Peptides against a protein of PDB entry 2YKT. Designs and how they scored, part 48

Target 1, 231 residues: chain A of PDB entry 2YKT
Amino acid sequence: SRSEEMHRLTENVYKTIMEQFNPSLRNFIAMGKNYEKALAGVTYAAKGYFDALVKMGELASESQGSKELGDVLFQMAEVHRQIQNQLEEMLKSFHNELLTQLEQKVELDSRYLSAALKKYQTEQRSKGDALDKCQAELKKLRKKSQGSKNPQKYSDKELQYIDAISNKQGELENYVSDGYKTALTEERRRFCFLVEKQCAVAKNSAAYHSKGKELLAQKLPLWQQACADPS

## One batch from the design tools (peptide)

Design b1_p22_2 (made by RFdiffusion4)
Fold by OpenDDE base, seed 4:
Structure b1_p22_2 (fold): chain B 231 residues (1-231), chain A 22 residues (1-22)
Amino acid sequence: as target 1 above (231 residues)
Amino acid sequence: SELEEKIEALEKELEEIEEEIE
Protein backbone atom coordinates (compact mmCIF):
# COMPACT_ATOMS: atom_id res chain seq x y z
CA SER B 1 0.00 0.00 0.00
CA ARG B 2 0.95 3.66 -0.29
CA SER B 3 1.27 4.03 3.48
CA GLU B 4 3.40 0.91 3.78
CA GLU B 5 5.74 2.09 1.04
CA MET B 6 6.08 5.54 2.58
CA HIS B 7 6.69 3.92 5.97
CA ARG B 8 9.55 1.89 4.51
CA LEU B 9 10.99 5.02 2.92
CA THR B 10 10.82 6.86 6.25
CA GLU B 11 12.61 4.08 8.11
CA ASN B 12 15.21 3.90 5.36
CA VAL B 13 16.02 7.60 5.78
CA TYR B 14 16.68 7.12 9.50
CA LYS B 15 18.68 3.97 8.82
CA THR B 16 20.75 5.78 6.18
CA ILE B 17 21.62 8.54 8.64
CA MET B 18 22.46 6.09 11.41
CA GLU B 19 24.28 3.46 9.37
CA GLN B 20 25.83 5.49 6.53
CA PHE B 21 25.98 9.21 7.28
CA ASN B 22 27.11 9.11 10.93
CA PRO B 23 29.85 6.51 10.42
CA SER B 24 31.06 8.47 7.38
CA LEU B 25 31.02 11.66 9.44
CA ARG B 26 33.11 9.98 12.15
CA ASN B 27 35.58 8.99 9.48
CA PHE B 28 35.56 12.55 8.12
CA ILE B 29 36.39 13.86 11.61
CA ALA B 30 39.20 11.32 11.95
CA MET B 31 40.64 12.33 8.59
CA GLY B 32 40.34 15.97 9.66
CA LYS B 33 42.36 15.26 12.79
CA ASN B 34 45.00 13.54 10.69
CA TYR B 35 45.09 16.53 8.35
CA GLU B 36 45.45 18.90 11.31
CA LYS B 37 48.30 16.83 12.71
CA ALA B 38 50.07 16.79 9.36
CA LEU B 39 49.77 20.57 9.00
CA ALA B 40 51.10 21.03 12.52
CA GLY B 41 53.96 18.80 11.49
CA VAL B 42 54.59 20.99 8.46
CA THR B 43 54.73 24.03 10.73
CA TYR B 44 57.26 22.35 12.98
CA ALA B 45 59.43 21.17 10.10
CA ALA B 46 59.26 24.60 8.47
CA LYS B 47 60.45 26.21 11.70
CA GLY B 48 63.59 24.12 11.59
CA TYR B 49 64.21 25.02 7.96
CA PHE B 50 63.78 28.76 8.46
CA ASP B 51 65.75 28.75 11.71
CA ALA B 52 68.56 27.32 9.64
CA LEU B 53 67.98 30.11 7.12
CA VAL B 54 68.35 32.65 9.95
CA LYS B 55 71.68 31.07 10.77
CA MET B 56 72.79 31.66 7.19
CA GLY B 57 71.63 35.26 7.57
CA GLU B 58 73.73 35.65 10.70
CA LEU B 59 76.78 34.45 8.81
CA ALA B 60 76.09 36.95 6.04
CA SER B 61 75.76 39.75 8.60
CA GLU B 62 79.13 38.81 10.06
CA SER B 63 80.79 38.87 6.63
CA GLN B 64 82.60 41.90 5.25
CA GLY B 65 81.02 41.88 1.81
CA SER B 66 77.55 40.33 2.26
CA LYS B 67 75.99 42.23 5.19
CA GLU B 68 72.97 43.43 3.23
CA LEU B 69 72.17 39.86 2.20
CA GLY B 70 71.92 39.02 5.88
CA ASP B 71 69.00 41.41 6.19
CA VAL B 72 67.34 39.82 3.17
CA LEU B 73 67.64 36.35 4.68
CA PHE B 74 66.22 37.63 7.98
CA GLN B 75 63.29 39.18 6.13
CA MET B 76 62.62 35.89 4.37
CA ALA B 77 62.50 34.09 7.70
CA GLU B 78 60.29 36.78 9.25
CA VAL B 79 57.77 36.62 6.41
CA HIS B 80 57.65 32.87 6.86
CA ARG B 81 57.01 33.33 10.59
CA GLN B 82 54.05 35.57 9.83
CA ILE B 83 52.66 33.09 7.30
CA GLN B 84 53.01 30.24 9.80
CA ASN B 85 51.27 32.30 12.48
CA GLN B 86 48.36 32.69 10.10
CA LEU B 87 48.36 28.94 9.45
CA GLU B 88 48.28 28.22 13.17
CA GLU B 89 45.33 30.54 13.55
CA MET B 90 43.54 28.73 10.74
CA LEU B 91 44.29 25.36 12.36
CA LYS B 92 42.93 26.56 15.67
CA SER B 93 39.70 27.55 13.96
CA PHE B 94 39.64 24.28 12.05
CA HIS B 95 39.90 22.37 15.31
CA ASN B 96 37.53 24.43 17.44
CA GLU B 97 34.89 25.41 14.91
CA LEU B 98 34.69 22.27 12.78
CA LEU B 99 36.19 19.14 14.31
CA THR B 100 35.16 19.66 17.94
CA GLN B 101 31.63 20.68 17.06
CA LEU B 102 31.11 17.83 14.62
CA GLU B 103 32.51 15.35 17.12
CA GLN B 104 30.19 16.54 19.88
CA LYS B 105 27.15 16.31 17.63
CA VAL B 106 27.89 12.92 16.08
CA GLU B 107 28.42 11.32 19.49
CA LEU B 108 25.00 12.45 20.70
CA ASP B 109 23.19 11.90 17.42
CA SER B 110 22.89 8.14 17.83
CA ARG B 111 20.71 8.60 20.91
CA TYR B 112 18.65 11.28 19.24
CA LEU B 113 18.00 9.28 16.08
CA SER B 114 17.20 6.12 18.02
CA ALA B 115 14.62 7.96 20.08
CA ALA B 116 13.16 9.74 17.06
CA LEU B 117 12.88 6.55 15.03
CA LYS B 118 11.41 4.63 17.95
CA LYS B 119 8.83 7.35 18.53
CA TYR B 120 7.82 7.26 14.87
CA GLN B 121 7.69 3.45 14.77
CA THR B 122 5.66 3.21 17.97
CA GLU B 123 3.03 5.67 16.83
CA GLN B 124 2.93 4.28 13.30
CA ARG B 125 2.43 0.75 14.63
CA SER B 126 -0.26 1.90 17.03
CA LYS B 127 -2.21 3.57 14.24
CA GLY B 128 -1.68 0.60 11.95
CA ASP B 129 -2.86 -1.86 14.58
CA ALA B 130 -5.96 0.19 15.26
CA LEU B 131 -6.76 0.19 11.55
CA ASP B 132 -6.18 -3.55 11.26
CA LYS B 133 -8.45 -4.17 14.22
CA CYS B 134 -11.29 -2.22 12.65
CA GLN B 135 -10.82 -4.05 9.36
CA ALA B 136 -10.87 -7.40 11.14
CA GLU B 137 -14.01 -6.50 13.06
CA LEU B 138 -15.75 -5.44 9.85
CA LYS B 139 -14.83 -8.75 8.25
CA LYS B 140 -16.21 -10.66 11.24
CA LEU B 141 -19.37 -8.63 11.18
CA ARG B 142 -19.91 -9.28 7.47
CA LYS B 143 -19.48 -13.03 7.98
CA LYS B 144 -22.00 -12.94 10.79
CA SER B 145 -24.43 -10.96 8.67
CA GLN B 146 -24.19 -13.43 5.78
CA GLY B 147 -25.16 -16.29 8.08
CA SER B 148 -28.00 -14.41 9.73
CA LYS B 149 -31.69 -14.52 8.91
CA ASN B 150 -31.81 -10.80 9.71
CA PRO B 151 -28.78 -9.22 8.03
CA GLN B 152 -30.26 -5.72 8.37
CA LYS B 153 -29.62 -5.94 12.11
CA TYR B 154 -25.90 -5.38 11.45
CA SER B 155 -26.14 -2.59 8.86
CA ASP B 156 -25.62 0.32 11.27
CA LYS B 157 -22.60 -1.30 12.86
CA GLU B 158 -21.13 -2.04 9.43
CA LEU B 159 -21.40 1.62 8.49
CA GLN B 160 -19.68 2.61 11.72
CA TYR B 161 -16.73 0.34 10.99
CA ILE B 162 -16.49 1.59 7.40
CA ASP B 163 -16.33 5.17 8.64
CA ALA B 164 -13.78 4.27 11.31
CA ILE B 165 -11.60 2.48 8.74
CA SER B 166 -11.73 5.47 6.40
CA ASN B 167 -10.77 7.89 9.17
CA LYS B 168 -7.98 5.70 10.53
CA GLN B 169 -6.60 5.09 7.04
CA GLY B 170 -6.46 8.83 6.41
CA GLU B 171 -4.85 9.47 9.77
CA LEU B 172 -2.21 6.81 9.16
CA GLU B 173 -1.39 8.15 5.71
CA ASN B 174 -1.04 11.69 7.02
CA TYR B 175 1.12 10.57 9.94
CA VAL B 176 3.45 8.56 7.72
CA SER B 177 3.64 11.41 5.20
CA ASP B 178 4.58 13.88 7.92
CA GLY B 179 7.05 11.38 9.31
CA TYR B 180 8.75 11.10 5.94
CA LYS B 181 9.02 14.88 5.60
CA THR B 182 10.46 15.08 9.11
CA ALA B 183 13.02 12.39 8.34
CA LEU B 184 14.11 14.15 5.14
CA THR B 185 14.43 17.40 7.07
CA GLU B 186 16.63 15.69 9.66
CA GLU B 187 18.88 14.38 6.90
CA ARG B 188 19.09 17.75 5.16
CA ARG B 189 19.85 19.54 8.44
CA ARG B 190 22.90 17.36 8.98
CA PHE B 191 24.27 17.97 5.49
CA CYS B 192 23.59 21.70 5.80
CA PHE B 193 25.46 21.84 9.10
CA LEU B 194 28.45 20.15 7.50
CA VAL B 195 28.37 22.53 4.53
CA GLU B 196 28.13 25.59 6.78
CA LYS B 197 31.02 24.49 8.96
CA GLN B 198 33.12 23.68 5.92
CA CYS B 199 32.36 27.16 4.54
CA ALA B 200 33.78 28.68 7.72
CA VAL B 201 36.91 26.60 7.28
CA ALA B 202 37.16 27.69 3.66
CA LYS B 203 37.01 31.36 4.69
CA ASN B 204 39.78 30.87 7.23
CA SER B 205 41.86 29.02 4.66
CA ALA B 206 41.34 31.84 2.18
CA ALA B 207 42.61 34.32 4.77
CA TYR B 208 45.73 32.23 5.28
CA HIS B 209 46.43 32.00 1.56
CA SER B 210 45.73 35.70 1.03
CA LYS B 211 48.09 36.76 3.80
CA GLY B 212 50.88 34.61 2.43
CA LYS B 213 50.37 35.87 -1.10
CA GLU B 214 50.36 39.50 0.01
CA LEU B 215 53.50 39.25 2.12
CA LEU B 216 55.47 37.39 -0.52
CA ALA B 217 54.28 39.65 -3.34
CA GLN B 218 55.44 42.68 -1.35
CA LYS B 219 58.92 41.40 -0.55
CA LEU B 220 59.88 39.09 -3.40
CA PRO B 221 60.88 41.87 -5.85
CA LEU B 222 63.21 43.31 -3.23
CA TRP B 223 64.79 39.95 -2.52
CA GLN B 224 65.23 39.20 -6.22
CA GLN B 225 67.16 42.43 -6.70
CA ALA B 226 69.43 42.00 -3.67
CA CYS B 227 72.22 40.16 -5.49
CA ALA B 228 72.15 42.48 -8.49
CA ASP B 229 72.70 45.60 -6.37
CA PRO B 230 76.32 46.50 -5.70
CA SER B 231 77.39 46.26 -2.10
CA SER A 1 23.84 21.20 25.95
CA GLU A 2 20.91 22.14 23.74
CA LEU A 3 21.18 18.84 21.92
CA GLU A 4 21.19 16.87 25.16
CA GLU A 5 18.09 18.72 26.28
CA LYS A 6 16.36 17.89 23.01
CA ILE A 7 17.28 14.23 23.39
CA GLU A 8 15.96 14.13 26.94
CA ALA A 9 12.75 15.83 25.90
CA LEU A 10 12.26 13.41 23.03
CA GLU A 11 12.93 10.41 25.26
CA LYS A 12 10.38 11.73 27.74
CA GLU A 13 7.80 12.19 25.00
CA LEU A 14 8.44 8.65 23.82
CA GLU A 15 7.91 7.32 27.32
CA GLU A 16 4.62 9.16 27.57
CA ILE A 17 3.47 7.79 24.21
CA GLU A 18 4.38 4.25 25.22
CA GLU A 19 2.42 4.63 28.45
CA GLU A 20 -0.63 5.85 26.56
CA ILE A 21 -0.52 2.94 24.12
CA GLU A 22 -0.19 0.32 26.87
Scores: peptide ipSAE 0.043, ipTM 0.709, DockQ to the pose 0.016
Fold by OpenDDE base, seed 3:
Structure b1_p22_2 (fold): chain B 231 residues (1-231), chain A 22 residues (1-22)
Amino acid sequence: as target 1 above (231 residues)
Amino acid sequence: SELEEKIEALEKELEEIEEEIE
């Protein structure tokens, strides 16, 4: 029946979230943590490199013929420091606003979905059983009426059961339909949350890249002329 | 958390439904 098919679809939505979406989200979080770790590693390694660059700048500043190049090397290291500060802010957001929040939700979601699905199944079954009972009673009544010398005696009860069956059928169909819409909404909500959190991260990432581009664009012409124009 | 509260409420509601069906 239509209601049975829709019921199956509803259950499948919940199963898809529990068995496909949530495991995939856990994997996404794990991959995010790995990515964060790698970026932290890059940051650390870069610090060592630019600290060494500062040392070269110090040597230049102590020289008789390359003093001005010392300032250039210091500026290069300083620009890197500023870029790294922006990266650190991005990583903080990535961790706190995306990974942590997703992790908290996914850990609780299994319990939530299990309860939600069970509730739906229980109520759906209850309504179905009530309908079946009314149908069975009507069938019994009709059999009794056919064997009776006075079938008219049962006519009012027959009408009552027919009405009850119609009402219960409609109720079941509406319940299952609403259940399906609810399930789809639950699924959509989870994807929307992911998208929204990823958008926030993307904005922070854009700020990092913009700052880096700005700083480098400002200073690079100055650095490029330094060797051609000795002091 | 809000989510935990929702879970608990849902579980309670489920329990009530099960009791009514019995």
Scores: peptide ipSAE 0.046, ipTM 0.730, DockQ to the pose 0.015
Fold by OpenDDE base, seed 1:
Parts: sequence; C-alpha cells; structure tokens
Structure b1_p22_2 (fold): chain B 231 residues (1-231), chain A 22 residues (1-22)
Amino acid sequence: as target 1 above (231 residues)
Amino acid sequence: SELEEKIEALEKELEEIEEEIE
C-alpha cells in the first residue's frame, strides 16, 4: 500500500542518517583534525624558515655593500609573518566554528535519531494495529451477517466499522506522510548545518588568501628591483 | 546543552507514548 511504502521510505531516511551520514561526518571531522594539524605544522616550519631568512638579512645589514638588501630580506620575512598570522586566525575559526561544533552534534545525534525513529515506529505501529483490528472486526461481522437469518441486524454496526476504518486509514496515511516529511527535514537540516559552517570557513580562507595576495602584490615589484639598484 | 535537552524531552515523550500504548 501507499502507506506501507511511505513508511519504509521514512525508516530508510533515518537509517541512512544513522548508518551513512553520521559515520561519514565522523570521518570528515577526523580528516579535518588531521588537516588542521598539518597546517599547524606548516606554520611552525615556516617560522623556522623565515627566522633563518631574518638571519640572512642581519648579515646583509652588517655588510658594507649589501645593507639595502638587508631591509628587503626583513620585509620579506615580515610579510610572511603577517600571512602566517592570518592563517592562524583561519585555523582557529576552522577548529572552533566547524570541527568542535560538528563533533558536539554528531556525538549526541545517534541517541536523538534512535529516539526519534523509535517514537515514529511506535506510533505508526499503534495506528496500524488499531486499523487492522477494525478491519478484522468488520470481516468477522460480515461473516456473521452472511450466515444470519437477519442480516439487517448488523447493518448499522457495519457502517460504523466502515467509517472507523476510513477515518483510521486517513489518520495513518497523514501520520506516515508527516513522518516522512519530518525525516527528510532532519536529513536536510544536517546537510544545511554542514554547508553553513563550511561557508564560514570559506570566508575566513578567502580573507587569508586575499591578505597574502595583497601584501605580496604590493611588495614583490620592489623586491624584484632591489638587486638592480646601485649599492 | 540545548540539544541534550531536546533529546531528553524526546525520550520522555517516547516513554509516555509507550506507557499509553501498553
């Protein structure tokens, strides 16, 4: 029946969230933590590299013929320091606004979905059983009426069961339909949350890239000419 | 905390429904 099919679809949505989405989200969070750790490692390694560049700048500043190149090397290191600061800000946002929030939700979601599914199943079954009971009683009544010398005696009761069955069928169909919509909404809400959090990360990432592009575009022409300038 | 409260509320509702059906 349409109701039975929709019921199966509803259960499948909940199962898909619990068995596919949530495990995949846990993996996504784990991969995000690995990515964060790697980027933190890049920041640390970059510090060592540009500290060494500063040392080269100091040596140039101490020289008799390359003093101006010392300033260039210092500027290069400073620009990269500013870029790294922006990266650190992005990483903080990545951790606090995406990973932490997703982790908090996914840990509780299994319990939530289990309860939600069980509630739906329990109520659906209750309504289904009530309908089945009425249908069974009508069938028994019709059998009794068919074997009776006075079938008219059962006519009013038959009409009552028919009306009850119609009403219960409608209620069950509406309940299952609403259940399916609710399940789809639950699924969509989870994807929307992920998209929204990823948008925040993307904005912060854009700021990082923009800052780097701006600083380097401003200074690179100057640095490229430094060796051509008279000492 | 808000999610935990929602879970607890849902579990309570489920318990009430189960009691009514029994």
Scores: peptide ipSAE 0.046, ipTM 0.738, DockQ to the pose 0.015
Fold by OpenDDE base, seed 5:
Structure b1_p22_2 (fold): chain B 231 residues (1-231), chain A 22 residues (1-22)
Amino acid sequence: as target 1 above (231 residues)
Amino acid sequence: SELEEKIEALEKELEEIEEEIE
């Protein structure tokens, strides 16, 4: 029946979240942690490189003919330091605003979904059983009426069961329908949460890239001219 | 947390429903 099919679909939505979405989200978090670690590693390695560049700048500053180039090299290293600071800020946000929050949610979500599904199943079954009982009683009544010398005696009771069955059928259908909508909403909410958190990360990343672009755009022309100028 | 509160509330509701059905 339509009700039975919709019930199956409802259960499948919950199962999909628990068995597909949440495990995939855990993997996403793990991959995010790996990405964070790699970027932190890059930042650390870059520090060594640009510290070495500073050393070259010091040597230039000590020279007789290349003093001004020392300042250029220092500026290059300083701009990089500022860019790396922005990256570190982005990474902190990435960790605290995305990874940590997702991890907290996914950890508790299994318990929530289990309870939600169980609630739905319990109520659905209860309504179904009540309907089945009324249908069975109607059948028994009809059999009794057919064997009776006075079938009219059972007519009022038969009408009552028919009405009860109709009402219970409608209630069950509505409940299952609402259950399906609720399940889909639960699924959508989880995807939306992920999208929103990823948007926050994207904004922070954009800020990092913008800062780097601005700093380099400002200084690069000066640095490019440094060797052409004799003093 | 808010989520924990929702879980507890849901579990309580489920318990009440089960008792009513029995």
Scores: peptide ipSAE 0.045, ipTM 0.726, DockQ to the pose 0.016

Design b1_p22_2_s1 (made by RFdiffusion4, then SolubleMPNN; from b1_p22_2, 11 letters changed)
Fold by OpenDDE base, seed 3:
Structure b1_p22_2_s1 (fold): chain B 231 residues (1-231), chain A 22 residues (1-22)
Amino acid sequence: as target 1 above (231 residues)
Amino acid sequence: DELDKRIEELLEELKKIEELIA
């Protein structure tokens, strides 16, 4: 029946969230943590590299003919420090505003979805059983009427059961339809939440990249000219 | 600023679609 088909679709939406979306989201969070760790590693490695660059700048400053290049090397290291500070802020946001929040939600969602599905199934079954009962009673009544010398005695009751069946069928269909809409909304809300959080990350990332570009664009022409100018 | 505006537009579109499903 149409109601049975829609019921199956509704259950499949919940199952898809629980068995596919949530596990995939957990994996996404894990991959995010790995990415964060790698970026932290880059930060640490970069610090060592530019600290070594500062040492080269110190040597230049102590030289007889390359003193001005020392300042250039120091500036390069300083710009890196500023860019790195922006990266750290981005990573902080990435961790606190995306990963932590997603982790909290996915942990709570398992129990919620299980309960929601169970509630839907219970109510759907209840309505279905009530409908089946009315149908069975109507059949019994019709059998009695056929065997009776006065079938008109049962005519009013038959009409009542027919009306009840029609009403219960309509209620079941409406309930399942609403259930399907609710399930789809639950699924969509989860994707929307992910999109919203990723948008925030994207904004922070854009700010990081823009700041880096600005700083480097400002200084790079000066650095490029440094070797051409005599001390 | 332009990016922020575009993000808000997309979120509003998503909200409208969600309301149609509900």
Scores: peptide ipSAE 0.017, ipTM 0.467, DockQ to the pose 0.051
Fold by OpenDDE base, seed 1:
Structure b1_p22_2_s1 (fold): chain B 231 residues (1-231), chain A 22 residues (1-22)
Amino acid sequence: as target 1 above (231 residues)
Amino acid sequence: DELDKRIEELLEELKKIEELIA
């Protein structure tokens, strides 16, 4: 029946969220944490590299013939520091605005969805059982009427059951239909939330890349000419 | 600014679709 089919679809939506989406989201969060850790590692490693570059700049500054190159090397290290600061800000946002919030929601969601599904199933079953009962009673009544010498005796009651069945059928269909829409909305909202949070990450990432591009574009021509134009 | 505008447009589109499902 239409209601049965839609009921199955509704349950499948909830099951898909619980068994596919949420586990995948947990994995996504885990991969995000790994990514964050790796980027933190990059920060640490980069510090060592550019500290060493500063040391080279100091040596240049101490030389008699390469003093101006010392300033260039210092500038390179400074630009890196500024870029790294932007990366750290991006990482903070990545952690606080995406990972933490997703983690909090996904942990709560398992219980919520289980309860929501159970509630839906219970109510759906209740309505279905009530409908089945009325249908069964009507069938019994018709059998009784079939064997009766006075079938007219049961005509009013038969009409009442028919009306009740029609009403209950409509209620069941409406309930299941609404349930399906609700389930789809629940699924959609979860994806939307992910998209929204990822958009925030994207904005911060753009800021990081923009700052890097800006700083390097500003200084790179100067650095490229440093060796060609000795003082 | 351009990126922000595009993000807002996408979010609005998603919201409209969500409303249709609800």
Scores: peptide ipSAE 0.020, ipTM 0.485, DockQ to the pose 0.052
Fold by OpenDDE base, seed 4:
Structure b1_p22_2_s1 (fold): chain B 231 residues (1-231), chain A 22 residues (1-22)
Amino acid sequence: as target 1 above (231 residues)
Amino acid sequence: DELDKRIEELLEELKKIEELIA
């Protein structure tokens, strides 16, 4: 029946969240932590590289013919420092606004969804059983009427059962439909939460990239001309 | 086909609900 099909769909939504979405989200968080660690490693390695660049700048500043190039090398290192500061801010946001919050949500979600599904199943079954009972009673009544010398005696009661069945069928359909909407809402909210948190990360990432672009665009022409300039 | 139509209907209703509570 239509209601049975809708019921199966409803259950499948809950199962998909619990068995597919949440495990995948846990994996996503794990991959995020790995990514964060790698980026932190990049930051550390970059510090060493640009510290070494500063040393080269110091040597240039002490030279007879390359003194002005020392300033250029210092500027290059300084720009990197500023870019790295933006990266660190992005990483903090990545950790605090995405990973931590997702982790908190996914850990609580399994118990909640299990309870929600169970509640839905219990009520759905209750309504279904009530409907089945009425249908069975109508069937029994019809059998009695067919065997009776006065079938008209049961006509009013038959109509009552028909009406009751119709009403219960409608109630069941409405409940299952509402259940499906609720389940879909639960699923959508989880995806929306992920999207929203990722948007926050994207904004912070954009700030990092923009700062880098701005700083390099400003300084690069100067640096490119440095070797052509007289000492 | 009938089921698909019902699903679409429910999705539209869901959208309306989400807009209402947003």
Scores: peptide ipSAE 0.009, ipTM 0.410, DockQ to the pose 0.039; fails the geometry check
Fold by OpenDDE base, seed 5:
Structure b1_p22_2_s1 (fold): chain B 231 residues (1-231), chain A 22 residues (1-22)
Amino acid sequence: as target 1 above (231 residues)
Amino acid sequence: DELDKRIEELLEELKKIEELIA
């Protein structure tokens, strides 16, 4: 029946969230933490590299014929520092605005969804059982009427059961329909939250890349010309 | 600013979809 099909669909939505979405989200968070750790490693390694570059700049500054190249090397290190600051801001957002928020929600979600599904199932079953009982009683009444010499005696009661069945069927269909909408809303809300948090990360990532591009584009022509114009 | 505007538009669209399925 339509009601049974919609009921199955409703249950499947909850099951999909619990068995597919949430585990995948946990994995996403784990991969995010790994990515964050790797970027921290890059930051550390980069510091060593550019510190060494500064040392080369110091040597150039101490030379008689390469002093201006010392300034160039210092500028390269300074640009790196500024880019690194932007990266750190992006990483803070990545951690605080995405990973932490998702982790907090996913840990609580399993119990919530289980309870929500159970509540829906209990009420759906209750309404279904009441409907089945009424249908069974009508069948019994009809059998009794067919065996009776006075079937008119049962006509009013038969009509009452028919009306009751119709009403209960309508209530069940409405309840299951509302349940399905609720389940879809629960699923959509979780994806929306992920998208919202990822947008914040993307915004900060764009700022990081933009700043780096601007700084390098500004300085690169100067650096390229430095060797052609000896002091 | 353009990126921010686009993000806001997408979030509004998502909210609208949520309302439709509710």
Scores: peptide ipSAE 0.019, ipTM 0.486, DockQ to the pose 0.050

Design b1_p22_2_s2 (made by RFdiffusion4, then SolubleMPNN; from b1_p22_2, 8 letters changed)
Fold by OpenDDE base, seed 2:
Structure b1_p22_2_s2 (fold): chain B 231 residues (1-231), chain A 22 residues (1-22)
Amino acid sequence: as target 1 above (231 residues)
Amino acid sequence: SELDKRIEQLLQELEEIEKEIA
């Protein structure tokens, strides 16, 4: 029946969230943590590289003919420091606004979804059982009527059961329909939350990239000129 | 997959952007 099909669809939505979405989200969080760790590693390695660059700048500053190039090398290192500061801010946001929040939600979600599904199933079954009972009673009544010398005696009661069955059928269909809409809404909400959090990360990432671009664009012409101009 | 196709499209768009800013 239509109601049975819709019931199966509803259950499948919940199962998909619990068995596919949530595990995948946990994996996503894990991969995010790995990515964060790698970026932290890059930051550390970069510090060593640019500290070494500063050392080269110091040597230039001590020279007789390349003193001004020492300042250039120091500026290069400083710009890097500023870019790294922006990266660190981005990473903090990545951790606090995305990973932590997703982790908190996914941990609680299994209990919530299980309860929601069970509630739906229980009520759906209850309504179904009530309908089946009425149908069974009608069948019994019809059998009695067929064997009776006065079938008219049962006509009013038969009509009552027919009406009850119709009403219960309608209620069941409406309940299952609403259940399906609710399940789809739950699924959509979870995807929307992920998208929104990822948008926040994207904004922070954009700020990091923009700052880096601006700083380098500002200084690069100066650095390029330094080698062309004799001391 | 549909996802793979979308990824390829996005990569192509990025390449075009890089050409414009070069």
Scores: peptide ipSAE 0.000, ipTM 0.294, DockQ to the pose 0.083
Fold by OpenDDE base, seed 5:
Structure b1_p22_2_s2 (fold): chain B 231 residues (1-231), chain A 22 residues (1-22)
Amino acid sequence: as target 1 above (231 residues)
Amino acid sequence: SELDKRIEQLLQELEEIEKEIA
């Protein structure tokens, strides 16, 4: 029946969230933490590299014929520092605005969804059982009426059961329909939350890349000309 | 910014879709 099919669909939505979405989200968070760790490692390694570059700049500044190249090397290191600051801002947002919040949500969600599904199933079953009971009683009544010498005696009661069955069928269909909409809304809300948080990360990432591009584009022509200009 | 505007538009679209499902 339509109601049975919709019931199965509703249960499948909850099961999909619990068995596919949530585990995948946990994995996403784990991969995010790994990515964060790797970027922190890059930051550390870059610091060592540019500290060494500064040392080369110091040597140039101490030379008689390469002093201006010392300034260039210092500028390169300074641009790196500014880019690094933007990266740190991005990483902070990545951790606080995405990973932490998703982790908090996913840990609480399993129990919530289990309870929600159970509540839906219990009420759906209750309504279904009540409907089945009325249908069974109507069948019994019809059997009794067919064997009776006075079938008209049962006509009013038959009509009452027919009306009750119709009403209960409608209530069940409405309940299952609402349940399906609710389940889809729950699923959509979770994806929306993920998208929203990822958008925030994307915004901060764009700022990082933009700042780096801007700084390098500004300075690169100067750096490229430095060796052509005599001291 | 243009990016902020686009994000706001996307979020609004998502909210509208959510309302249609509810």
Scores: peptide ipSAE 0.009, ipTM 0.385, DockQ to the pose 0.050
Fold by OpenDDE base, seed 3:
Structure b1_p22_2_s2 (fold): chain B 231 residues (1-231), chain A 22 residues (1-22)
Amino acid sequence: as target 1 above (231 residues)
Amino acid sequence: SELDKRIEQLLQELEEIEKEIA
């Protein structure tokens, strides 16, 4: 029946969230943590590299003929420090606003979805059973009427059962339809939440890249002329 | 759909950006 088909579709939506979406989201979070760790590693390694650059700048500052290049090397290291500060802020946001929040939600969601599905199934079954009962009673009534010398005696009751069956069928169909819409909304909400959190991270990432580009664009011409114009 | 059209537009814009920075 149409209601049975829609019921199956509804259950499949919940199952897809629980068995496909949530596990995939957990994997996404895990991959995000790995990415965060790698970026932290890059930050640490970069610090060592630019600290070594500062040492080269110190040597230049102590030299007789390359003193001005020392300042250039220091500036290069300083710009890097500022860029790294922006990266650290981005990483904090990535961790606190995306990964942590997704992790909290996915852990709570298993219980929620199980309960929601169970509630839907229980109510759907209850309505279905009520419908089946009315149909069975009508069938019994018709059998009695066929065997009776006065079938007209049962005509009013037959009409009542027919009306009840029609009403219960409509209620079941509406309930299942609403259930399907609710399930789809639950699925969409989860994807939307992911998209919104990724948008926030993307904005922070854009700010990091913009700041880096700005700082480097400002200083690079000065650095490029340093060797050509000794002072 | 409107969403599909928007996606196609964004993909085209991205392609143009990629060509510019390549």
Scores: peptide ipSAE 0.000, ipTM 0.291, DockQ to the pose 0.145
Fold by OpenDDE base, seed 4:
Structure b1_p22_2_s2 (fold): chain B 231 residues (1-231), chain A 22 residues (1-22)
Amino acid sequence: as target 1 above (231 residues)
Amino acid sequence: SELDKRIEQLLQELEEIEKEIA
């Protein structure tokens, strides 16, 4: 029946969230943590590299013929410092605005969804059982009517059961339909949350990339001319 | 930036969608 099909669809939505979405989200968080760690490693390594660059700049500044190149090297290191600051901010947002919040949500979600599904199943079964009972009673009544010398005696009662069955069928269909909509809404909300948090991270990432582009675009022409300029 | 503005708009749209769904 249509209601049975809709019921199966509803259960499948909950099942998909619990067995596919949530585990995948946990994996996503784990991969995010790994990515964060790697970026932190990059940050540390970069610091060492550019500190060494500063040292080269100091040597240039002390030289007789390369003094101006010292300033260039210092500027290169400084630009890196500024870019690194933006990266650090991005990483903070990545951790706080995405990973932590997703982790909090996914940890609570299993319990919630299980309870929601159980509630739906219980009520769905209750309504289904009530419908089945009415249908069974109608069948019994029809059997009695067929065996009776006065079938007209049961006609009114038969109509009442038919009406009751129709009403209960409608109620069941409505309930299951609403249940399906609710389930789909729950699924969509979770994806929306993920997208929203990822957008926030993307915004901060864009700031990092933009700052880097801006700083390098501004300074690179100057640096490129440094070796052509007289000392 | 233009990109930031667009992101903010999209975030607002998502928020509205979530409110509607809730």
Scores: peptide ipSAE 0.018, ipTM 0.420, DockQ to the pose 0.048

